# Designs tried in a protein design run: peptides against a protein of PDB entry 6B4J. Part 66

Target 1, 315 residues: chain A of PDB entry 6B4J
Amino acid sequence: DITMQWYQQLQDASMQCVLTFEGLTNSKDSQAKKIKMDLQKAATIPVSQISTIAGSKLKEIFDKIHSLLSGKPVQSGGRSVSVTLNPQGLDFVQYKLAEKFVKQGEEEVASHHEAAFPIAVVASGIWELHPRVGDLILAHLHKKCPYSVPFYPTFKEGMALEDYQRMLGYQVKDSKVEQQDNFLKRMSGMIRLYAAIIQLRWPYGNRQEIHPHGLNHGWRWLAQILNMEPLSDVTATLLFDFLEVCGNALMKQYQVQFWKMLILIKEDYFPRIEAITSSGQMGSFIRLKQFLEKCLQHKDIPVPKGFLTSSFWRS

## One batch from the design tools (peptide; made by RFdiffusion4, then SolubleMPNN)

Design b1_p15_2_s4 (from b1_p15_2, 6 letters changed)
Fold by OpenDDE base, seed 4:
Structure b1_p15_2_s4 (fold): chain B 315 residues (1-315), chain A 15 residues (1-15)
Amino acid sequence: as target 1 above (315 residues)
Amino acid sequence: PLYVDPEPVPPVPKL
């Protein structure tokens, strides 16, 4: 399976990255520990500062992240920090940066859907300049949200239930599995972030280059979802999240083919979702239904709330 | 914007 091979390749690359910076991570030396903490802060704090307030501030954050990844010194916590402070510094920063982008999907976007766009445009722009960060974003995303690949993890003989639950993307703490609503909220945030990344280009980059992970991956994702059996509540939730965020962009890009796909979803796939939807899960189902019906009736998908306009970039 | 040719619509999964 090509999709599973791609998934595994990204996981292996991520694991190899962790092994590469293990010396920095496991060092008992006080100076190495200090460098690690400074690098971790330098990688993650700028991402947490991303907001919908002003395009100028977003540019400053982008420039700071790019400078750090380029081996230039940056100011963090009142100190000059550079990846050159340790031979494993670049790999560590790339990994922690990618992890933080996915974490912002899982936490910030999950709570505030409009936050997807400023985070995604920075992530896309950084990915364009630093492909390894993009691969690590995918690796972190796929591990936390297998539905972003998409695939459904299967229970293997002899597997512990908790390990299976973790593979499905659930958090398990103190032998307690995460509540379904919280799980779906986190998955929604990550899918929305992904759907934003694949459509956005950093406006100050070289727009002549192909998007490193563009809308063709959105089409691939939809194709793969439609070729899989629906999961109760999960499929209706994430399909809505994806189409709400990137449906307008897909419509503009694929035009007639997009509408054929949307009709296929409504007429052929949606009844299969309905058949597995319980009375307690009707909320996600109804939301997807209403969205599809509205889009087909109007022959339009609205621009998502929080989409970055030209006025944002002039602020 | 770079136009990418539309991909084919995926087939309906067989039940």
Scores: peptide ipSAE 0.028, ipTM 0.636, DockQ to the pose 0.261
Fold by OpenDDE base, seed 1:
Structure b1_p15_2_s4 (fold): chain B 315 residues (1-315), chain A 15 residues (1-15)
Amino acid sequence: as target 1 above (315 residues)
Amino acid sequence: PLYVDPEPVPPVPKL
């Protein structure tokens, strides 16, 4: 399976990256520990500062991240920080930056759906300039949310139930799996972030270049989901999240072909979701139903709430 | 990117 090969290649690259900077992460030296912490802060704090407030502030954050990844010194915590402070500094920063973008999907976007757009446009722009960061974003995303690939992890003989639950994307703490609502909330945030990344381009980059991971991957994702058996609650939730965020962009890009896909979702795939939906999961099902019916009735998908307008970039 | 999908944009799937 080409999709599973792609998944595995990204995971292998991510693991190799971790091994590459192991000397920095495992060092007992006080200076190395300080450098590690400074680099980690320099990589992650700017991402935490991303907001929906002003395009000018977003540009400053982007420029700071790009400068750091380019080997330039940046100010962080009142100190000058550079990836050149350690031979493994660049690999470490790329990994931690990518991890932080996905974490913002998992946490910030999960709670505030509109936050997907400013985070995603920075991530997309950084990916364009630093492809390795993009690959690591995918690796982190796929590991935390296998439904973003998409694939369904399988239970293997001799596997602990907790390890299988973690493979499915659940958090397991003190032998307790997270509640389904919290799980779906986190998965929703990550899918919404992904759906935003694939449609957004950094407006100050070379827009003549092809998007490094564009809407064609959104089409692929939908096509792959539709060729899989639905999962109870998960499929209805994530299809809604994905279509709410990138449905308008897919509609504009693929026109009649997109509407054929949407009809197929409503008429063929949706009954299969219904058949596996319990009474306790009806909320996600109803939400997807209402969304599909509204879109088909109006022959339009609305621009998502929080989409970055020209006025945002002039602020 | 480490992987570039060599396949064209897939058609609407037949279920």
Scores: peptide ipSAE 0.030, ipTM 0.603, DockQ to the pose 0.191
Fold by OpenDDE base, seed 5:
Structure b1_p15_2_s4 (fold): chain B 315 residues (1-315), chain A 15 residues (1-15)
Amino acid sequence: as target 1 above (315 residues)
Amino acid sequence: PLYVDPEPVPPVPKL
């Protein structure tokens, strides 16, 4: 399976990256520990400062991240920090930055769906300039949300239940599995972030270049989902989240072909979702139904709430 | 404006 090969290649690359910077992460030297902490803060704090407030602030954050990845010194925590302070500094920063972007999907976007757009436009712009960060974003995303690949992890003989739950993307702490609502909320946040990344370009970059991970990957994701058996509650939830965020962009890109896809979802795939939906899961199902029916009736998909306008970039 | 990357339109999946 080509999709599973791609998944595994990204996981292997991510693992090799971790091995490459182990000297920095495991060092007992006081200077190395200080450098590690400074680099980690320099990589992650700017991402946590991303907000919907002002385009000017978003540009400052982008420029700071790009400067750090380019080997330039940046101010962090009142100190000058550079990836050149350690031979493993760049690999470590790229990994931690990618991890932080996915974490913002998992936490911030999960709680505030509109936050997907400012995070995604920075992530897309950084990915364009630093492809390795993009690959690491995918690796982190796929590991936390296998539905973003998409694939459904299977229980294997001899596997511990907790390990299977973790493979499905659940958090397991003190032998307690995460509640289904919290799980779906985190998965929704990551899917919404992904759906935003694949459609957004950094407005101050080279617009003549092809998107490093564009809407073709959104089409691939939909095609793969439709060729899989639906999973109860999960498929209805994430399909809605994806279409709400990037459906307008896909409609504009693929036009008649997108509408054929949407009809296929409504006529052929939707009954399969219905057949596996319990009475307690009807909320997710009904939400998807109403969305599809409205879009087909109006022959339009609305621009998602929180989409960045020209006025945002002038602020 | 949504930057539409000029990519070939993929076929609709056959179910």
Scores: peptide ipSAE 0.034, ipTM 0.605, DockQ to the pose 0.716; fails the geometry check
Fold by OpenDDE base, seed 3:
Structure b1_p15_2_s4 (fold): chain B 315 residues (1-315), chain A 15 residues (1-15)
Amino acid sequence: as target 1 above (315 residues)
Amino acid sequence: PLYVDPEPVPPVPKL
């Protein structure tokens, strides 16, 4: 399976990255601990500031992240911080930055769908300049949301139920599994962020270059989902989230072929979703139904709410 | 597997 090989390669690269900075993370030295905390704050605080800012401030955040990744000193918490403060500093910052982007999908985008776009445009622009950060974004995303690959984790003999639940993307705390609504909310946020990343380019970068992980991966994701059996509630939820965020961009890129895909979803795949949908899961099903019907009727997919306009970049 | 005409689209991934 080529998809599972790709998944495993990214997970292996992520694990290797963790091993490379283990000396920094496991150090008992007070100075090393201080450096670690300063680097972690420098990597993560700028990302947390994205959801509430104008285009000019978004550029400042981007420039700060890029400067940090480029080995330049940046101001964080009133201190000068650089990845050069420790030999493992760059690997650690790349990992923590990627983790934080995915976490903003999981938390911020999950609660405020419009936040996907400013986060995604920064992530895309950083990925273009720092490919390793992009691979680590995918690794973190795939681990937290296997449906972003997509694949469905399987229960293996001898596996603990809680470990299987975690593999499916559920949070398990004190032997209590996360409620389905909270699970789907987090998965939705991550899928929406991913769908935004694959369509957005940083406007101040070299836009002549190929997108490092562009709309072709969006088509791949759709094709893979449609070639899988639907999951109860999950498929209807995430398919809607993906199409609401990325559907307009896919329509513009693939035109007639995208409409053939949308018809195939409505005529062949949607009945399979319906067949596994319980009465308690009708919300996600109805939302997908109404979206598909509206798009097919109007022969248009609307630009998603929160999409970055020229006025945003002039602010 | 579901099939849609591949032009101008990437091939359908195999599981």
Scores: peptide ipSAE 0.023, ipTM 0.630, DockQ to the pose 0.125

Design b1_p15_3_s1 (from b1_p15_3, 6 letters changed)
Fold by OpenDDE base, seed 2:
Structure b1_p15_3_s1 (fold): chain B 315 residues (1-315), chain A 15 residues (1-15)
Amino acid sequence: as target 1 above (315 residues)
Amino acid sequence: SKEMQELLNLPDVPD
């Protein structure tokens, strides 16, 4: 399975990255600990400051992240911070930055869907300039949300139930599994972020270059989902999330071919979702149904709420 | 999947 090979390659690269900077993370030296904390803050705080308020502020955040990744000193917490302060500094910052982008999908986008777009456009722009950050974003995303690959993890003989639950993307704390609603909320946030990344380009970059992880991956994702058996509640939820965020972009890119796929979803795949949907899960099913019916009726997929306009970039 | 791409006459998406 080529998809699973790709998944594993990204996970291996992520694990190798962690091993590379373990000297920095495990150091007992006071100066190394200080550098680690400064680098961690420099990598993560700018991402947490991303908002829908103004394009100028978003540009400042982007420039700061790019400067840090480029080995330039940046101001963080009243200090000058650079990845050159430690030999493992760049690897550590790339890993923590990528982790933070995915975490913003899991937390911020999960609670505020419109936040997907400003986060995604920064992530896309950084990915274009720093491909390794992009690979690490995918690795973190795939690990937390296997449905972003997509694949459904399987229970293996001898596996602990908690480990299986974690592989499915559930949080397990004190032998208690996360509630289904919270799980789906986090998965939705990450899928929405991914759907935004694949369609957005940083407006101040070289737009003549190919998107490092563009809409072709959106097509692949949909095709893979349609070739899988639907998972109860999960498939209906995430398919809606994905189409709501990037359906308009896919429609514009693939035109008639995209509409053929949408019809296939409605006519062939949707009944399979219905067959596994319990009465308590009808909410996600109905939401997907209404979305598909509306889009097909109007022959249009609306621009998602929170999509960045020209006026945003002039702000 | 490759099959879905062929059915919809889309170019191969690099895996």
Scores: peptide ipSAE 0.029, ipTM 0.703, DockQ to the pose 0.250
Fold by OpenDDE base, seed 5:
Structure b1_p15_3_s1 (fold): chain B 315 residues (1-315), chain A 15 residues (1-15)
Amino acid sequence: as target 1 above (315 residues)
Amino acid sequence: SKEMQELLNLPDVPD
C-alpha cells in the first residue's frame, strides 16, 4: 500500500530527527539546557502569536520564523537566539516548529475554525522555503490524526486497549480515555488546518513555484476516504470539515471532475455512512447531508468563513 | 467502482 509506505517513511524520518538532536535534549549541561529552552521558545512562541487580526503582524511572525530557520539571530524573550548556538539546533527547531503548527490545529483551530487560515498560510510559506519542516508537519499530523493520511488503525492481537486508543488518536491519561466529543473536536481542528494548508500560498513568496503540498493532495485524500469503509461518526465529521474548508478551492481547481466526485459522495458513499450511523450520531450525519444537498442544488461551494482576503493583507 | 478508479488515476493525484 503506497499510502502506508508514505506514512511509514514520514514517521521514520521524524524518529531519525529526534535521534539526531537527542544530545541537545538529554544534556545535563546548564548552558545546553538554556540553549534548548531558548530555541524551543523561539520556535514555538511566534506560532502561538498567529492571529486573524492583521496581515502585517502575520508577516512579522513569518519573517521571524524564516530568519530563525535560516541561521540568523532572532530576538526571543529579550535575548538573541540562533540555531547556530548548537550543532543540533536546526534539527531541533524544525521538529519543534512542525510540532507546534500541528498543535495549533489540535487546540486553536479545534476551538476557533477560522484560525485555520492564518496558521495554514504561515505553515505553507515556511514549507515552501523549508521542505523538511513540511515533512515533519505531516509526520506530526499523521501520528496525531491517522485520518489525515487517511487510514483507520486496527486492533491487533496482544495489543493493550490504551495503546490502540492512542493509535486512533485518543488521549489517554491516568487510564482514562478522552471523551468522544473532545476527540472529534481535536481531529476536526487538525483536518481543517490540513485542508487550509493545501490550498494556501504565502503571498510574499515566489508564486511561480508549485505548491509543495497542494490541492492534488486534497484530491488524493478524498479519493482514499471514498475507497475506505466509513467509520461511525468520524468519517461524516471529518469529510464535512474537509469539504467546508477546501471544497471551494477544489471546485475551482477541478471543476467538472470535482462535481463528479461530489455526486459520487452523495449517491454512493453517503448511503454507506447512513447505514453505520446510530441515532446518537445523527448530528454529524445531518450536517454532512445538508451541506452536500445545498452544494449540489446551488452548484456552488461557499468560500469558508475566515478565508484571508486582500483587505487582511493590507491591515 | 469504475468511476472511483478513474478518479484515483487522475494525473493530479500524487503517487
Scores: peptide ipSAE 0.024, ipTM 0.692, DockQ to the pose 0.421
Fold by OpenDDE base, seed 1:
Structure b1_p15_3_s1 (fold): chain B 315 residues (1-315), chain A 15 residues (1-15)
Amino acid sequence: as target 1 above (315 residues)
Amino acid sequence: SKEMQELLNLPDVPD
């Protein structure tokens, strides 16, 4: 399976990255610990500062992240910080930066859907300049949300139930599995962030280059989902999230082909979702239904709320 | 369906 091979390659690259900087992370030396903390803050704080407020501020954040990844010193916590402070500093920063982008999907976007766009445009722009960060974003995303690949993890003989639940993307703490609503909220945030990344380009980059992970991956994702059996509640939720965020972009890119796909979703795949939907899961089902019906009726998919306009970049 | 298989096999369009 090509999709599973791709998944595994990204996970392997991520694991290798962790092994590369293990000396920095496991060090008991006070200086190494200080460097680690400074690098971690320098990598993650700028991402947490991303907001929908002003394009100028977003540019400053981007420039700071890019400078850090380029080996230049940046100011963080009142100190000058550089990846050159440790031989493993760059690998560590790339990993932590990628992890933080996905975490913003899991947390910030999950709670504020419009936050997907400013986070995604920075992530896309950084990915264009630093491909390894992009691969690590995918690795983190795929691990936390296997539905972003997409694939459905299988229970293996001898596996603990909790480990299987974690593979499915659930958080398990103190032998208590996460509530379904919280699980879906986090998955939604990550899918929405992904759907935003694949359609956005950093406006101050080289626009002549191909998007490092563009809308063709959105098409692939939809095609793979349609070739899989639906999961109860999960498929209806995430399919809606994905289409709400990137449906307009896919429509513009693929035109008639996209509408054919949307019709197939409504007429062939949606009944399969309905067949596995319980009375307690009608919320996600109804949202997807209403969205599909509205889009097909109007022959249009609206621009998502929070989409970055020219006025945003002039602010 | 045949149509679904055709869609699944569509070539990637570069961005």
Scores: peptide ipSAE 0.026, ipTM 0.700, DockQ to the pose 0.701
Fold by OpenDDE base, seed 4:
Structure b1_p15_3_s1 (fold): chain B 315 residues (1-315), chain A 15 residues (1-15)
Amino acid sequence: as target 1 above (315 residues)
Amino acid sequence: SKEMQELLNLPDVPD
């Protein structure tokens, strides 16, 4: 399976990255610990500062992240920090940065859907300049949200239930599994972030270059989802999230083919979702149904709330 | 449907 091979390759690369900077992370040396903490803060704090307030501020954040990844010193916590402070510094920063982007999907976007766009445009721009960060974003995303691949993890004989739950993307703490609503909220945030990344280009980059992970991957994702048996509540939720965020972009890119896809979802795939939807889970199904019916009726998918406009970049 | 298969078997869709 090519999809699973791709998934595994990204996971292997992520694991190898962790092993590469293990010396930095496991060091008992006080100076190494200080460097680690400084690098971790330098990588993650700028991402947490991303907001919908002003394009100029977003550019400053982008420039800081890019400078750090380029081996230039940056100011963080009142100190000059550089990946050159340790031989493993670059790998560590790339990993932590990628992890933080996915965490913002899991947390910030999950709570505030409009936050997907400013985070995604920075992530996309950084990915264009630093492909390793992009691969690590995918690795982190796929591990936390297998539905972003997409694939549905299977229970294997002899597997512990908790391990299976974790593979499905659930958080399990103190032998307690995460509540379904919280799980879906986190998955939604990550899918929305992904859907935003694949359609956005950093406006100050070389836009003549091909998007490193563009809308073709959005089409791929939809096609794969439609070729899979739906999961109760999950498929309806995430399909809605995806289409709400990137449906307008897909419509513009694929035009007639996109509308054919939507019709196929409504006519052929919806009955399969409905068949597995319990009365208590009808909310996600109804929301998706209403969205698709509205889009088909109007022959339009609205621009998602929070989409970055030209006025944003002039602020 | 045939149309579904055509859409679902685009070059960018992994096997």
Scores: peptide ipSAE 0.027, ipTM 0.683, DockQ to the pose 0.266

Design b1_p15_3_s2 (from b1_p15_3, 6 letters changed)
Fold by OpenDDE base, seed 2:
Structure b1_p15_3_s2 (fold): chain B 315 residues (1-315), chain A 15 residues (1-15)
Amino acid sequence: as target 1 above (315 residues)
Amino acid sequence: MEEMQKLLNLPDKPE
């Protein structure tokens, strides 16, 4: 399976990255520990500062992240910080930066769906300039949300239930599994972030270049989902999240082909979702139904709420 | 199934 091979390659690359900076992370040297903490803050704080407030502020954040990844010194916590302070500094920063982008999907976007767009446009722009960061974003995303690949992890003989639950993307703490609503909320945030990344280009970059992970991956994701048996509540939730965020962009890109896919979803796939939907899960089902019916009726998919306009970039 | 296979094989370029 090509999709699973791609998944495994990204996980292997991520694992190799962790091994490359193990010297920095495991160092008992006081100076190395200080450098590690400074680099971690420099990589993650700018991402946490991303907001929908002003385009100018977003540009400043982007420039700071790009400068750090380019080996230039940046100010963080009142100190000058550079990846050149340690031989493993760049690998460590790339990994932590990618991890933080996915965490913002899992946390910020999960709670505030509109936050997907400013985070995604920065992530896309950084990915264009730093492809390794993009691969690490995918690796982190796929590990936390296997539905972003998409695939459904299978229970293997001898596997602990908790380990299986973690593979499915659930948080398990003190032998207690995460509640379904919280799980779906986190998965939704990550899918929405992904759906935003694949359609957005950093406006101050070279737009003539091909998107490093563009809408063709959105088409692939939909096709793969439709070829899989639906999961109760999960499929209806994430399919809606994905289409709400990137459906307009896919419509514009693929036109008649996209509408054929949408009809196929409504006529062939939606009944399969219905068949596995319990009375307690009707909310996600109804939401998807209403979205599909409205889009097909109007022959339009609305621009998602929070989409960055020209006025945002002039702010 | 045939329609789905066709969808999977659609070119990345818009018509």
Scores: peptide ipSAE 0.025, ipTM 0.714, DockQ to the pose 0.615
Fold by OpenDDE base, seed 5:
Structure b1_p15_3_s2 (fold): chain B 315 residues (1-315), chain A 15 residues (1-15)
Amino acid sequence: as target 1 above (315 residues)
Amino acid sequence: MEEMQKLLNLPDKPE
């Protein structure tokens, strides 16, 4: 399976990255610990500062992240910080930055769907300049949300239930599994972030270059989902999230072919979702149904709320 | 199934 091979390759690359900077992370030396903390803050704080407030502030954040990844000193916590402070500094920063982008999907986007767009445009722009960060974003995303690949992890003989739950993307703490609503909320945030990344380009980059992970991956994702048996509540939820965020972009890109896919979802895939939907889970199904019916009736998919406009970039 | 296979084989550009 090509999809699973791709998944595994990204996970392997991520693991190798972790091994590369293990000396920095496991060091007992006080200076190394200080450098690690400074680099971690320098990598993650700018991402946490991303907001929908002003395009100028977003550009400043982007420039700071890019400067850090380029080996230039940046100010963080009142200190000058550079990846050159340690031979493993760049790998560590790339990993932590990628992790933080995915975490913003998991936390910020999960709670505020509109936040997907400013986070995604920065992530896309950084990915264009730093492909390794993009690969690590995918690796983190895939590990936390296997539905972003997409695949559904299977229970293997001898596997602990908690390990299986973690593979599915659930948080398990003190032998307590995360509530389904919180799980779906986090998965939704990550899918929405992904759907935003694949359609957005940093406006100050070289737009003549091909998107490093563009809408063709959105088409692939939909096709793969439709070729899979639906999961209860999960499929209806994430399919809606994905289409709400990138459906307009896919419609513009693929035109008639995209509408054929929507018709296929309505006519062929809905009955399969319905068949596995319990009475207590009808909310996600109904929401998806209403969305698709509205889109097909109007022959249009609306631009998602929070989509960045030219006025945002002039602010 | 045929339509799904067709969708999987579509190029990155619309027809």
Scores: peptide ipSAE 0.024, ipTM 0.701, DockQ to the pose 0.576
Fold by OpenDDE base, seed 4:
Structure b1_p15_3_s2 (fold): chain B 315 residues (1-315), chain A 15 residues (1-15)
Amino acid sequence: as target 1 above (315 residues)
Amino acid sequence: MEEMQKLLNLPDKPE
């Protein structure tokens, strides 16, 4: 399975990255610990500062992240910080930066869906300049949300239930599994972030190049989902999230072919979702149904709320 | 890339 091979390759690359900077992370030296903390803050704080307020502020954040990844010194916490302070500094920063982008999907976007767009455009722009960060974003995303690949992890004989739950993307703390609503909220945030990344280009980059992970991956994702058996509540939720965020972009890109796919979802895939939907899960199904019916009726997918306009970039 | 290109042509029905 090519999808699973791709998944595993990204996970292996991520694991190898962790191994390469173990010297930095496991060091007992006081100076190494200080460098680690400074690099971690320099990588993650700018991402946490991303907001929908102004394009100019977003550009400043982007420039700071890019400068850090380029080996230039940046100011963080009142100190000059550079990845050159340690031989493993660049690998560590790339890993932590990618992790933070996914975490913003998991937390910020999960709570505020509109936050997907400013985070995604920065992530896309950084990915264009630093492909390794993009691969690590995918690795972190796939690990936390296997539905972003997409695949459904399977229970294997002899596996602990908690390990299986973690593979499915659930948080398990003190032998207590995460509540379903919180789980779906986090998964939704990550899917929405992904759906935003694949359609957005940094406006100050070289637009002549192909998007490093563009809308073709959105089409791939949909094709793969439709060729899988639906999961109760999960499929209806995430399919809605994905289409709400990137459906307009897919419509513009694939036109007639996109509409054929939406008809396929309504006519062939909806009955399969409905068949596995319990009465307590009808909310997600109804939301998806109403969205698709409205879109098919109007022959239009609305631009998602929070989409970045030209006016945003002039602010 | 080739496989992704094939996926751009969705079947009439999901497998």
Scores: peptide ipSAE 0.024, ipTM 0.655, DockQ to the pose 0.123
Fold by OpenDDE base, seed 3:
Structure b1_p15_3_s2 (fold): chain B 315 residues (1-315), chain A 15 residues (1-15)
Amino acid sequence: as target 1 above (315 residues)
Amino acid sequence: MEEMQKLLNLPDKPE
């Protein structure tokens, strides 16, 4: 399975990255610990500062992240911080930065869907300049949300139930699995972030180059989902999230072929979703149905709420 | 599903 091979390769690369900076993370030296914390803050705080308020602020954040990844000193917490402070500093920062982007999908986007776009455009722009950060974003995303690959993890013989639940993307604390609504909320945030990344280009970069992980991956994702058996509640939820965020972009890119795909979803895939949808899960199904019916009726997919306009970049 | 297979194999278009 090519998809599973790709998944595993990214996970292996991520694991190797962790091993490369283990000296920094495991150090008991006071100075090394300080450097680690400074680098971690420098990598993560700018991402947390991303907002929908002003394009100028977003540019400042981007420039700061790029400077850090380029080996230049940046101000963080009132101190000058550079990845050159430790031989493993760059690997560590790339990993933590990628982790933080995915975490913003999991938390911020999950709670505020519009936040997907400013986060995604920064992530896309950084990915263009720093491909390793992009690979690590995928690795983190895939691990937290296997549905972003997509694949459905299977229970293996001898596996603990909690480990299986974690593989499915659930949080398990004190032998308690998270509620389904919270799980889906987090998964939705990550899928929405991904759907935004694949369509957005940093406006101040070289937009003539091919997107490092563009809309073709959106098409691939849809094709893979449609070629899989639907999962109860999950498929309807995430398919809606994905199409709401990147459906307009996919429509513009693939035109007639995209409409054929929407018809296929409505006519062939919906019955399969419906067959596995319980009465308590009808909300997600109905939402997807209404969205697709509206899109098919109007022959248009609306630009998603929160999409960055020219006015945003002038602010 | 021939149509579905065609969609699965659809090449990317230039951005």
Scores: peptide ipSAE 0.025, ipTM 0.705, DockQ to the pose 0.753

